# Ledger of designs, part 345: peptides against a protein of PDB entry 6IDX

Target 1, 380 residues: chain A of PDB entry 6IDX
Amino acid sequence: KELAKLSADVTFATEFINMDGIIVLTRLVESGTKLLSHYSEMLAFTLTAFLELMDHGIVSWDMVSITFIKQIAGYVSQPMVDVSILQRSLAILESMVLNSQSLYQKIAEEITVGQLISHLQVSNQEIQTYAIALINALFLKAPEDKRQDMANAFAQKHLRSIILNHVIRGNRPIKTEMAHQLYVLQVLTFNLLEERMMTKMDPNDQAQRDIIFELRRIAFDAESDPSNAPGSGTEKRKAMYTKDYKMLGFTNHINPAMDFTQTPPGMLALDNMLYLAKVHQDTYIRIVLENSSREDKHECPFGRSAIELTKMLCEILQVGELPNEGRNDYHPMFFTHDRAFEELFGICIQLLNKTWKEMRATAEDFNKVMQVVREQITRA

## One batch from the design tools (peptide; made by RFdiffusion4, then SolubleMPNN)

Design b2_p30_2_s1 (from b2_p30_2, 18 letters changed)
Fold by OpenDDE base, seed 5:
Structure b2_p30_2_s1 (fold): chain B 380 residues (1-380), chain A 30 residues (1-30)
Amino acid sequence: as target 1 above (380 residues)
Amino acid sequence: MKYDEAIKAQIKLLKERTRKENKEFLEKSE
């Protein structure tokens, strides 16, 4: 206890470290000494002293052994661990992850996001904060090739649902620290959209073109028996498709793939359109057909609108921006669904279509409609 | 690395949080 108290002082810490005091503390933890394990308070003080000493930055985190990591991870994995030990163990793991890429690799093998879920289901907000902060640390330190896996782990309905139900909708006020960690997690999650947002469509990629064709099929052929697609000549088909792509509201009616070559929003717009068409098919068909049947110049160009709306949503949500230290503004809505961005797009495209009708807009009013929609989205 | 600034920020916040929690823990244990 006294050591933990004194360890906050830089002068004491320096002297204690010079006497190999940290090495002694690490060995005590590594040994799993029955004394420390039986006296939770002593272990909590030991871990407190260790954190305070390491926080001075005099000693590299790389000095810790695999045995130490396993012991700390063990405390986090134990179902009946003292809260004081758990809190400090989570903090130590977070510190190791953040300060060392080598330690990150070792910890990422020992601890999964799934194991941290249990620490989100508790009534202690401090524990929940440390658990989310550790998830954020793991996400931040993940190599680029593994970030999508981390994203997929976050997209696991279970983690998102638990955060929503046990953290956000908890019976207690969200503290600033938790709000910030939720913000960071949200920003990191949105940054996964950056890849798609910055991916240009290849107009020569047949698979990508087939997605655009699928959008056409869903809109216009969903009621038509697939058998009656007349095998009529390539030219009539091309002319028919050009008309259909015009009715879909693409800017390039001949080659709609060209509309997705602009980044942002690139392929992310196509992903949103496809999601809407597959998951909310009735809504998609209604929006397209309502505008395709209009010959009064008041048709809302769905394709163009979807692309520009996707871009706007990326701007509003600051997709690709790094988390800021001073911000704690998280959107609870993004924890309500696995595909929250696409669902938001689906809501906003309906809002856009409604606003277009209410304004009696023409193609010349497009930017004005988008500005009104932006104001509506940012006020919600 | 892309997230270096964010990592530094998280380290700072972690230190502040742990310092506060450690102080409170020690005071409660007295």
Scores: peptide ipSAE 0.566, ipTM 0.951, DockQ to the pose 0.923
Fold by OpenDDE base, seed 4:
Structure b2_p30_2_s1 (fold): chain B 380 residues (1-380), chain A 30 residues (1-30)
Amino acid sequence: as target 1 above (380 residues)
Amino acid sequence: MKYDEAIKAQIKLLKERTRKENKEFLEKSE
């Protein structure tokens, strides 16, 4: 206890470290001495002293052994660990993850997201904060090639649902620290969209062209009586597609793939359109057909609108930007669905279509409509 | 570079949180 108090002082910490005192503390934890395990308070003080000593930045985190890491991870994995030990163990793991790439790799192998999820299912908001903060640390330190896998592990229906039900919808007011960690998690989750946002469509990729064709099929062939079989001629077929792509509201009616070569939003716009068409098919068909049947110059160009809306949403949500210190603005809506961005797109495209009608907009009013929609989205 | 700044910010917040919590823990244990 006295060591833990004194360890906050930099002068004491320097002298204690120079006497190899921190090595003694690490060995005590590594030994798993039945004495420390039986006296939860003594272990909590030991971990407090260790954390305070390491926080001075005098000693590299790389000094810790694999045995020490396993022991700390063991405390986090125990179902009936004392809250004081658990809290400090989570903090130590977070510190190790943040300060060392080598320790990150070792910890990522020893700790499962499932173990951290259990610490979110508690009434203690402080423990929940440490658990989310550790998740955020793991996410920040993940290699680029593994971020999507980490995100998929985090996007597992279970983590999102638990955060929503036990943290956000908890009976306690959310503290500033928790709100910040939720903001960080949200920003890191949106950064997964950056790859798709910056991916240009290849007009020569047949698989990508087939997606555009599928959008046409869903819009026009699902309601069309089979009697309008496209006439057998390749030229008539190309002419039909050009008309269909015009009705879909693409800018390039001849080759809609060219509309997705601009980054941002690149392929992310196509992903949103395909999601809308498959998951909300009735809404998609309605929006397309309502505008495709108009000859009054008040048609809302769906394809162009979807691309520009995707770009706008990326700007509003700051996709590709990293979390800033001092922000705590998280959106509970993004924890309600696994594909929250695509669902938001589906809501916003309906809002855009409604706003276009209300304004009696033409193609010349496109930018004005987009500005009004931006204001509506940012106020919601 | 951008990730390094976010990591540094997270480290700072962790230190602040743990310092506060350690102080409160030690005071309650008196």
Scores: peptide ipSAE 0.563, ipTM 0.948, DockQ to the pose 0.867
Fold by OpenDDE base, seed 2:
Structure b2_p30_2_s1 (fold): chain B 380 residues (1-380), chain A 30 residues (1-30)
Amino acid sequence: as target 1 above (380 residues)
Amino acid sequence: MKYDEAIKAQIKLLKERTRKENKEFLEKSE
């Protein structure tokens, strides 16, 4: 206890470190001494002293042994660990992950997402904060090639649903520290959309062109018996498709693939459109057909609107940006669904279509409609 | 560069959180 108190003082810390005091503390933890296990308070004070000493930045985190890491990870994996030990163990792991890439690699092998999720299923918001912060640390330190895999692993373990049910919908007010960690997690999750947002469509890729064709099929052929595929010649078919792509509201109705060559939003806009068409088919068909049947200059160009809306949503959500210090503006809605971005797009495209009608907009009013929709989204 | 800044921010917040907690823990143990 006295050591933990004194360890906050830089003068004491310097002298204690010079006497190899940290090495002694690490060895005590590594040994798993029955004394420390029997006296939870003594272990908590030992870990407190260790954290305070290391926080001075006098000693590199790389001095930590694999045995020490395993022992700390062991405290996190124990179901009946004292809260004071658990909290400090999570903090030590987070510190190791953040301060050392070599320790990150070792910890990523020892800690499972499942273990961290279990610490979110508690009523203690401090423990929940440490667990989310450690997840965020692992996410930040993950190599780019493994970041998507880590995100997928978190999704598969229902991290979102656990956070929603146990953190956001908890019986306690969300503290600023937790709100920040939720914000960080949200930003890091949305950053996974950056790849698709920056992926240009290849107009020569047949598989990508087939997705655009599928959008057409869902809009116009969904009620047509596949047997009535008009056997009309290749040119009539091309002319028919050009008309359909015009009705879909693509800017390039001859080659709609060209509309997805601009980044942002690139292929992410096509992903959103396809998600809407498959998951919310009735809504998609309604929006497309309501505008395609209009012979008045008041048609809402769905394809163009979907692309520009996707871009706008990326801007509002800061897709491709890293989390900033001091922000705590997480969106609970993004924890309600696994495909929250696509669902938000589906809500916003309906809002856009409604706003277009209410404004009696024409193609010349497109930017004005988008500005009004932006204000509506940012106020919600 | 951007990741390094985010990491540094998290380190700072962790230190602040742990310092506060350690202080509260020591005070409760008196």
Scores: peptide ipSAE 0.562, ipTM 0.948, DockQ to the pose 0.848
Fold by OpenDDE base, seed 1:
Structure b2_p30_2_s1 (fold): chain B 380 residues (1-380), chain A 30 residues (1-30)
Amino acid sequence: as target 1 above (380 residues)
Amino acid sequence: MKYDEAIKAQIKLLKERTRKENKEFLEKSE
């Protein structure tokens, strides 16, 4: 206890470290002192002292042995561990992950998301905060090539639902620290969309063109009897498609694929449109047909609007940007749906369509409508 | 570079959180 208290002092810490005191503490942890009730407090103080000593940055985290890591990970995985030990163990793991790539690799092998999820299913918000913070640390330290795989491995659906039910919908107010960690997790998860946002459509890729054709089919052929096999002439077919793509509100009516060559939002816009068309088909058809049936200059171009809205949402959500210190603005909706971004798009495209009508907008007003919609989204 | 700043920010927040918690823990144990 006294050591833990004194370890907060840099002068004491320096002297203690110079005397190899930290090595003694690490060895005590490594020796696997039975977590008997009588030793739990002593262990908590030991871990406290260790954290305080290491926080001075005098000693590299890379000095930590594999045995020490396994012991700390063991405390996190152990059922019925003392909260005081658990807190410090989570903090030590987070520190190791953040400060050392080598330790990150070792910890990522030893800790499962399932183990961390169990610490979210508690009433203690401090423990929940440490658990989410450790998840965030693992995401931040993940190699780019493995980030998506790690995100998938985190069973995001289950993690999301647990966070929603046990953290966000908990009976306790969310503290600033937790709100920040939820924000960080949100930002890091939305950053997984960056690849799609930066992926240009290949106009020569038939599979991608087939998606655009599917959007047309859902909008215009869903009410038409499948028996009208589009008859003979390739030219009539092209002309028909050009009309349909105009009605869909694409900028390039001849080759809508060209509208998705701009990054951002690239293919992410097409993903959103396809999601809307498949999951919210009635909404999609309504939006498209309501604007396509207009002979007036007040048509809301769905295709263009969807692309620009996707781009706007990426900007608002800061897709591809890292979390900033001091922000704590998270969206509960992010935790409500597995495809929260696409669902948000579906809500916002309806808002855009409504706003367009209310403003009696024309194509010349497009940017003005988008600005109004931006303000509406950012205030919601 | 991009991730380094975010990592540093998280390290800072962790240190602040742990110091606070450690202080509270030690005070409660007195």
Scores: peptide ipSAE 0.565, ipTM 0.949, DockQ to the pose 0.865; fails the geometry check

Design b2_p30_2_s2 (from b2_p30_2, 16 letters changed)
Fold by OpenDDE base, seed 4:
Structure b2_p30_2_s2 (fold): chain B 380 residues (1-380), chain A 30 residues (1-30)
Amino acid sequence: as target 1 above (380 residues)
Amino acid sequence: SKYQSAIEAQIKRLKKRNRELIKKELEKAE
């Protein structure tokens, strides 16, 4: 206790470090000797002193042993650990992850997302904050190729619903630090969309062309058995498809793939359209058919609107931008669904379609409609 | 890493949280 109190002073910390005091503290943790009287209290103060001493930045975090890491990870993974030990262990792990790539790799192997999520299912907001902050630290330090795997693990382990139910809808006001960590998690999650946002469609890729064809099929052939093999009438079919792509509201009626060659939003717009068509099929069909049947020049071009809306949402949500230290604004809506961006797109495309009708818009009013929709989205 | 600035910000916030945590725990133990 006295050591922990004194370790806040940089002068004392320097002298204690010079006496190999940190090494002694690490050995106490490594030994795991539960036979000592007041072991839990002693361990809590040992971890406190260790953390305070290390936070001075005099000693590298890389000095810690694998045994030490395993002990700290053990305190986080064990059920019914003392709250004081747990908080300090989470803080130490976060520090190790953030300060060392080598330690990140070791910790990422020792700790599961499920173990961290268990610490969200508590009433203590400080523990919840450290747990989310550690998740954010692991996400920040993860290689680019592993970030999507982490996001998939979040979905599989119901991270969003747990945050929503235990943190956001908790009986306690959200503190500034928790709000920031939720914001960071949101930003990092949306940044996974950056790759698709910057991916150009290849008009020669048959698999990508098949997605556009599937959009047409869902809109216009929903009652037709897919067994109608492409019979010999290739030219009449090409002309038919051009008409269908016009009705879908693509800018390039001959080759809709060309509408997805601009980045942003690239393939992300096509992903949103496909999600809408498959998950919200009735809504998709309604929007497409309602606008395809209009002869009064008041048709809302779905394809063009979906592309520009996707781009707008990326701008509003700042997709690809890094978390800002000064921001604490998170959107609770983004914790309601694992596919929250696509769901938001589905809501906003309906809003756009409604606004288009209310304004009695024509193709010339497109930019005005988009501006009104932007204002509506940003005020909500 | 493209996230270096965000990492540094998180380190700064963590140190602040740690100081506040330690202060509260020491006050409870008094």
Scores: peptide ipSAE 0.594, ipTM 0.948, DockQ to the pose 0.870
Fold by OpenDDE base, seed 2:
Structure b2_p30_2_s2 (fold): chain B 380 residues (1-380), chain A 30 residues (1-30)
Amino acid sequence: as target 1 above (380 residues)
Amino acid sequence: SKYQSAIEAQIKRLKKRNRELIKKELEKAE
């Protein structure tokens, strides 16, 4: 206890470190010996003193042994650990992850996302904050190839729903630090969309062209018996598809793939369209058919609208931007669904179509409609 | 690293959070 008190002072910390005091503390943790009276209290103060000493930045975090890491990870993975030990252990792990890539690798092998998620299912907001912060630290330090794996693990382990139910909808006000950690997690999640947002469609890629064809099929052939495959000649078929792509509201009716060559939003717009068509098929078909049957120049071009809306959403949500230290504006909506971006797109495309109708817009009003929709989205 | 600024910000916040945690714990132990 006195050591923990004194360790806040940099002069004491320097002298204690010079006397190899920090090595003694690490060895106490490494020993794991529960034989002492008041072991939990002693351990809590040991971890406190260790953390305070290390936070002075005099000693490298790389000094810690694998045995030490395993002991600290053990305290986080044990279900009945003292809250004081758990909090300090989470803080130490976060410090190790953030300060050392080598320690990150070791910790990422010892701790699972599932173990950290279990610490979100508590009433203690401080523990929840340390758990989310450690998740964020692991995500930040993860190699680019492993970030998608972490995101998949978040979905698989229901991280978003757990956060929503236990943190956001908890009986306690969200503190500023928790709000920031939720914001960071949100930003890091949206950054996974950056690759698709910056991926140009290859107009010569048949697999990508088949997705556009699938959008056409879902819109126009979903009720048609597959037996009436239009067996008419290749030219009539091409002419038919050009008409269908016009009805879908693509700018390039001959080669809709060209509409996805601009980045942003690139392939992310096509992903949103395909998600809408597959997950919300009735909504998709309704939107397309309502606009395809209009001969009054008041048709809303779905394809163009979907692309520009995707771009707008990327701008509003700052897709590809890094977390800002000063921000704490998380959106609870983004914790309601694993595909929250695509769901938001589905809501916003309906809003766009409604706004287009209400404004009695024509193709010349497109930018005005988009501006009104932007204002509606940003005020909600 | 692409995230270096975010990592540094997180370290700074962690140190602050740790000081607040330790302070509260020491006050409870008096």
Scores: peptide ipSAE 0.592, ipTM 0.947, DockQ to the pose 0.846
Fold by OpenDDE base, seed 1:
Structure b2_p30_2_s2 (fold): chain B 380 residues (1-380), chain A 30 residues (1-30)
Amino acid sequence: as target 1 above (380 residues)
Amino acid sequence: SKYQSAIEAQIKRLKKRNRELIKKELEKAE
């Protein structure tokens, strides 16, 4: 206790470190000797003093042993650990993860997303904050190839629903720090879309063209008896497809792939369209067919609208931008679904289609409709 | 790293949270 108090002073910290005091503290943790009277209290103060001393930045975090890491990770994984020990252990893990890439690697092997998620299912907001902050730290320090794996783990472990139910819909005000950590998690998750947003479609890639063809199939062939297999000659088939791509509202009716060569939104727009078509098929078909059957020049071009809406959503959500330290504006909607961006797209494309009808818009009004839709989305 | 600034910001916030944590816990122990 006295050591923890004194460790706040940089002069004391320097002298204590010079006396190998941190090494002594680490050994106390490493020993795991539960036989001591008041072990939990002693351990809590030991971890406090360790954290305070290390926060002075005099000693590298790389000095910690694997045994120490395992002990700290053990306190986070144990269900009946003292709250004081747990909180300090989460703080130490976050510090290790953020300050050292080598420690990140070791910690990422010792702790699971599931273990951290368990600490969200508590009434203590401080514990919840440290748990989310540690998740964010792990996400920030993860290699780019592993970030998607973490996001998949979040979905598999229902991180979003747990946050929604235990943090956002909790019977207590969300503190500024928690709001910031939720914002960071949101930004980091949306930044996974950046690659797709910046990926140009290759018009020569048959697999990508097959996705566009699948959009056509879902829109026009799903209601048609399978007997109208387009067995007619290649040229008639191409001409038919050009008509279908026009009805889908692509700008390039001959080669819709060209509409996805602009980045942003690149392939992300196609991903959204495909998601809508597969997950919300009735909504997709309705939107396409309502506009394909119009002869009054009031057709809402779905393909063009989907592309520009995807771009607009990327701008509104600041996809590809880094988390700002001063921001705490998270969207609760982000925590309602694992595919929140695609679901938001599905809501917004319906809003766009409705707004287009209400405005009695033509192709000339396209930008004006998009502006109105932007205002509607940003006010919601 | 692309996220270096975000990491540095997170470290700064963590240090602040830690100071607040330690202060509260020391006050409870008195």
Scores: peptide ipSAE 0.596, ipTM 0.948, DockQ to the pose 0.879
Fold by OpenDDE base, seed 5:
Structure b2_p30_2_s2 (fold): chain B 380 residues (1-380), chain A 30 residues (1-30)
Amino acid sequence: as target 1 above (380 residues)
Amino acid sequence: SKYQSAIEAQIKRLKKRNRELIKKELEKAE
């Protein structure tokens, strides 16, 4: 206890470190010796002193042993651990992950997302904050190729729903630090879209062209009995497809792939359109057919609208930008679904279509409609 | 790393959060 008090002072910390005091603390943790009276209290103060000493930045975090890491990870994985030990253990793990890439690698092997999620299912918001912060730390330190795997693990382990139910909809007001950590998690999640946002469609890629064709099929052939597959020649089919792509509201009716060559939003717009068409098929078909049946120049060009809306959403959500220290503006809606961006797109494209109708817009009003929709989205 | 600035930000916040945690625990132990 006295050591923990004194360890807050940099002068004492320097002297204590020079006397190898921190090594003694690490050995106490490594020993795991439960034979001492008041072990839990002693351990809590040991971890406190260790954390305070290390937070001075005099000693590298790389000095810790694998045995120490395993002990700390053990405290986080044990359900019957003292809350004080758990909080300090989470803080130490977060510190290790953030300060050392080598320690990150070791910790990422010892700690699962599922174990951290268990610490979200508690009433203690401080524990919840450290758990989310540690998830964020692991995500930040993860190699780029592993970030998608982490996101998949979040979906598989229902991280978003657990956060929503136990943190956001909890019986306690959300503190500023928790709000910030939720914001960070949100930003990191949206940054997974950056690759797709910056991926240009290759007009020569048949697989990508087949997705555009699938959008056409879902819109126009889903109601047509497969028996009326027009056996007509390749040229009539091309002319028919050009008409269909016009009805879909693509800018390039001949080669819709060209509409996805601009980055942002690149292929992310096509992903959103395909998601809408597959997951919300009735909504997609309705939007397309309502506009395809109009001969009055008040048709909302779905393809163009979807692309520009995707770009707008990327701008609003700051996709590809780093988390800002001063921000704590998380959106609860983004914790309601694993595909929250695509679901938001689905809501916003309906809003756009409605707004277009209400404004009696033409193609000349496109930018004006988009501005109104932007204002509506940013006020919500 | 692309996220280096964000990592440094998180370290700074963590240190602050740790100081607050430790302070509260020491006050309870008094």
Scores: peptide ipSAE 0.594, ipTM 0.948, DockQ to the pose 0.863

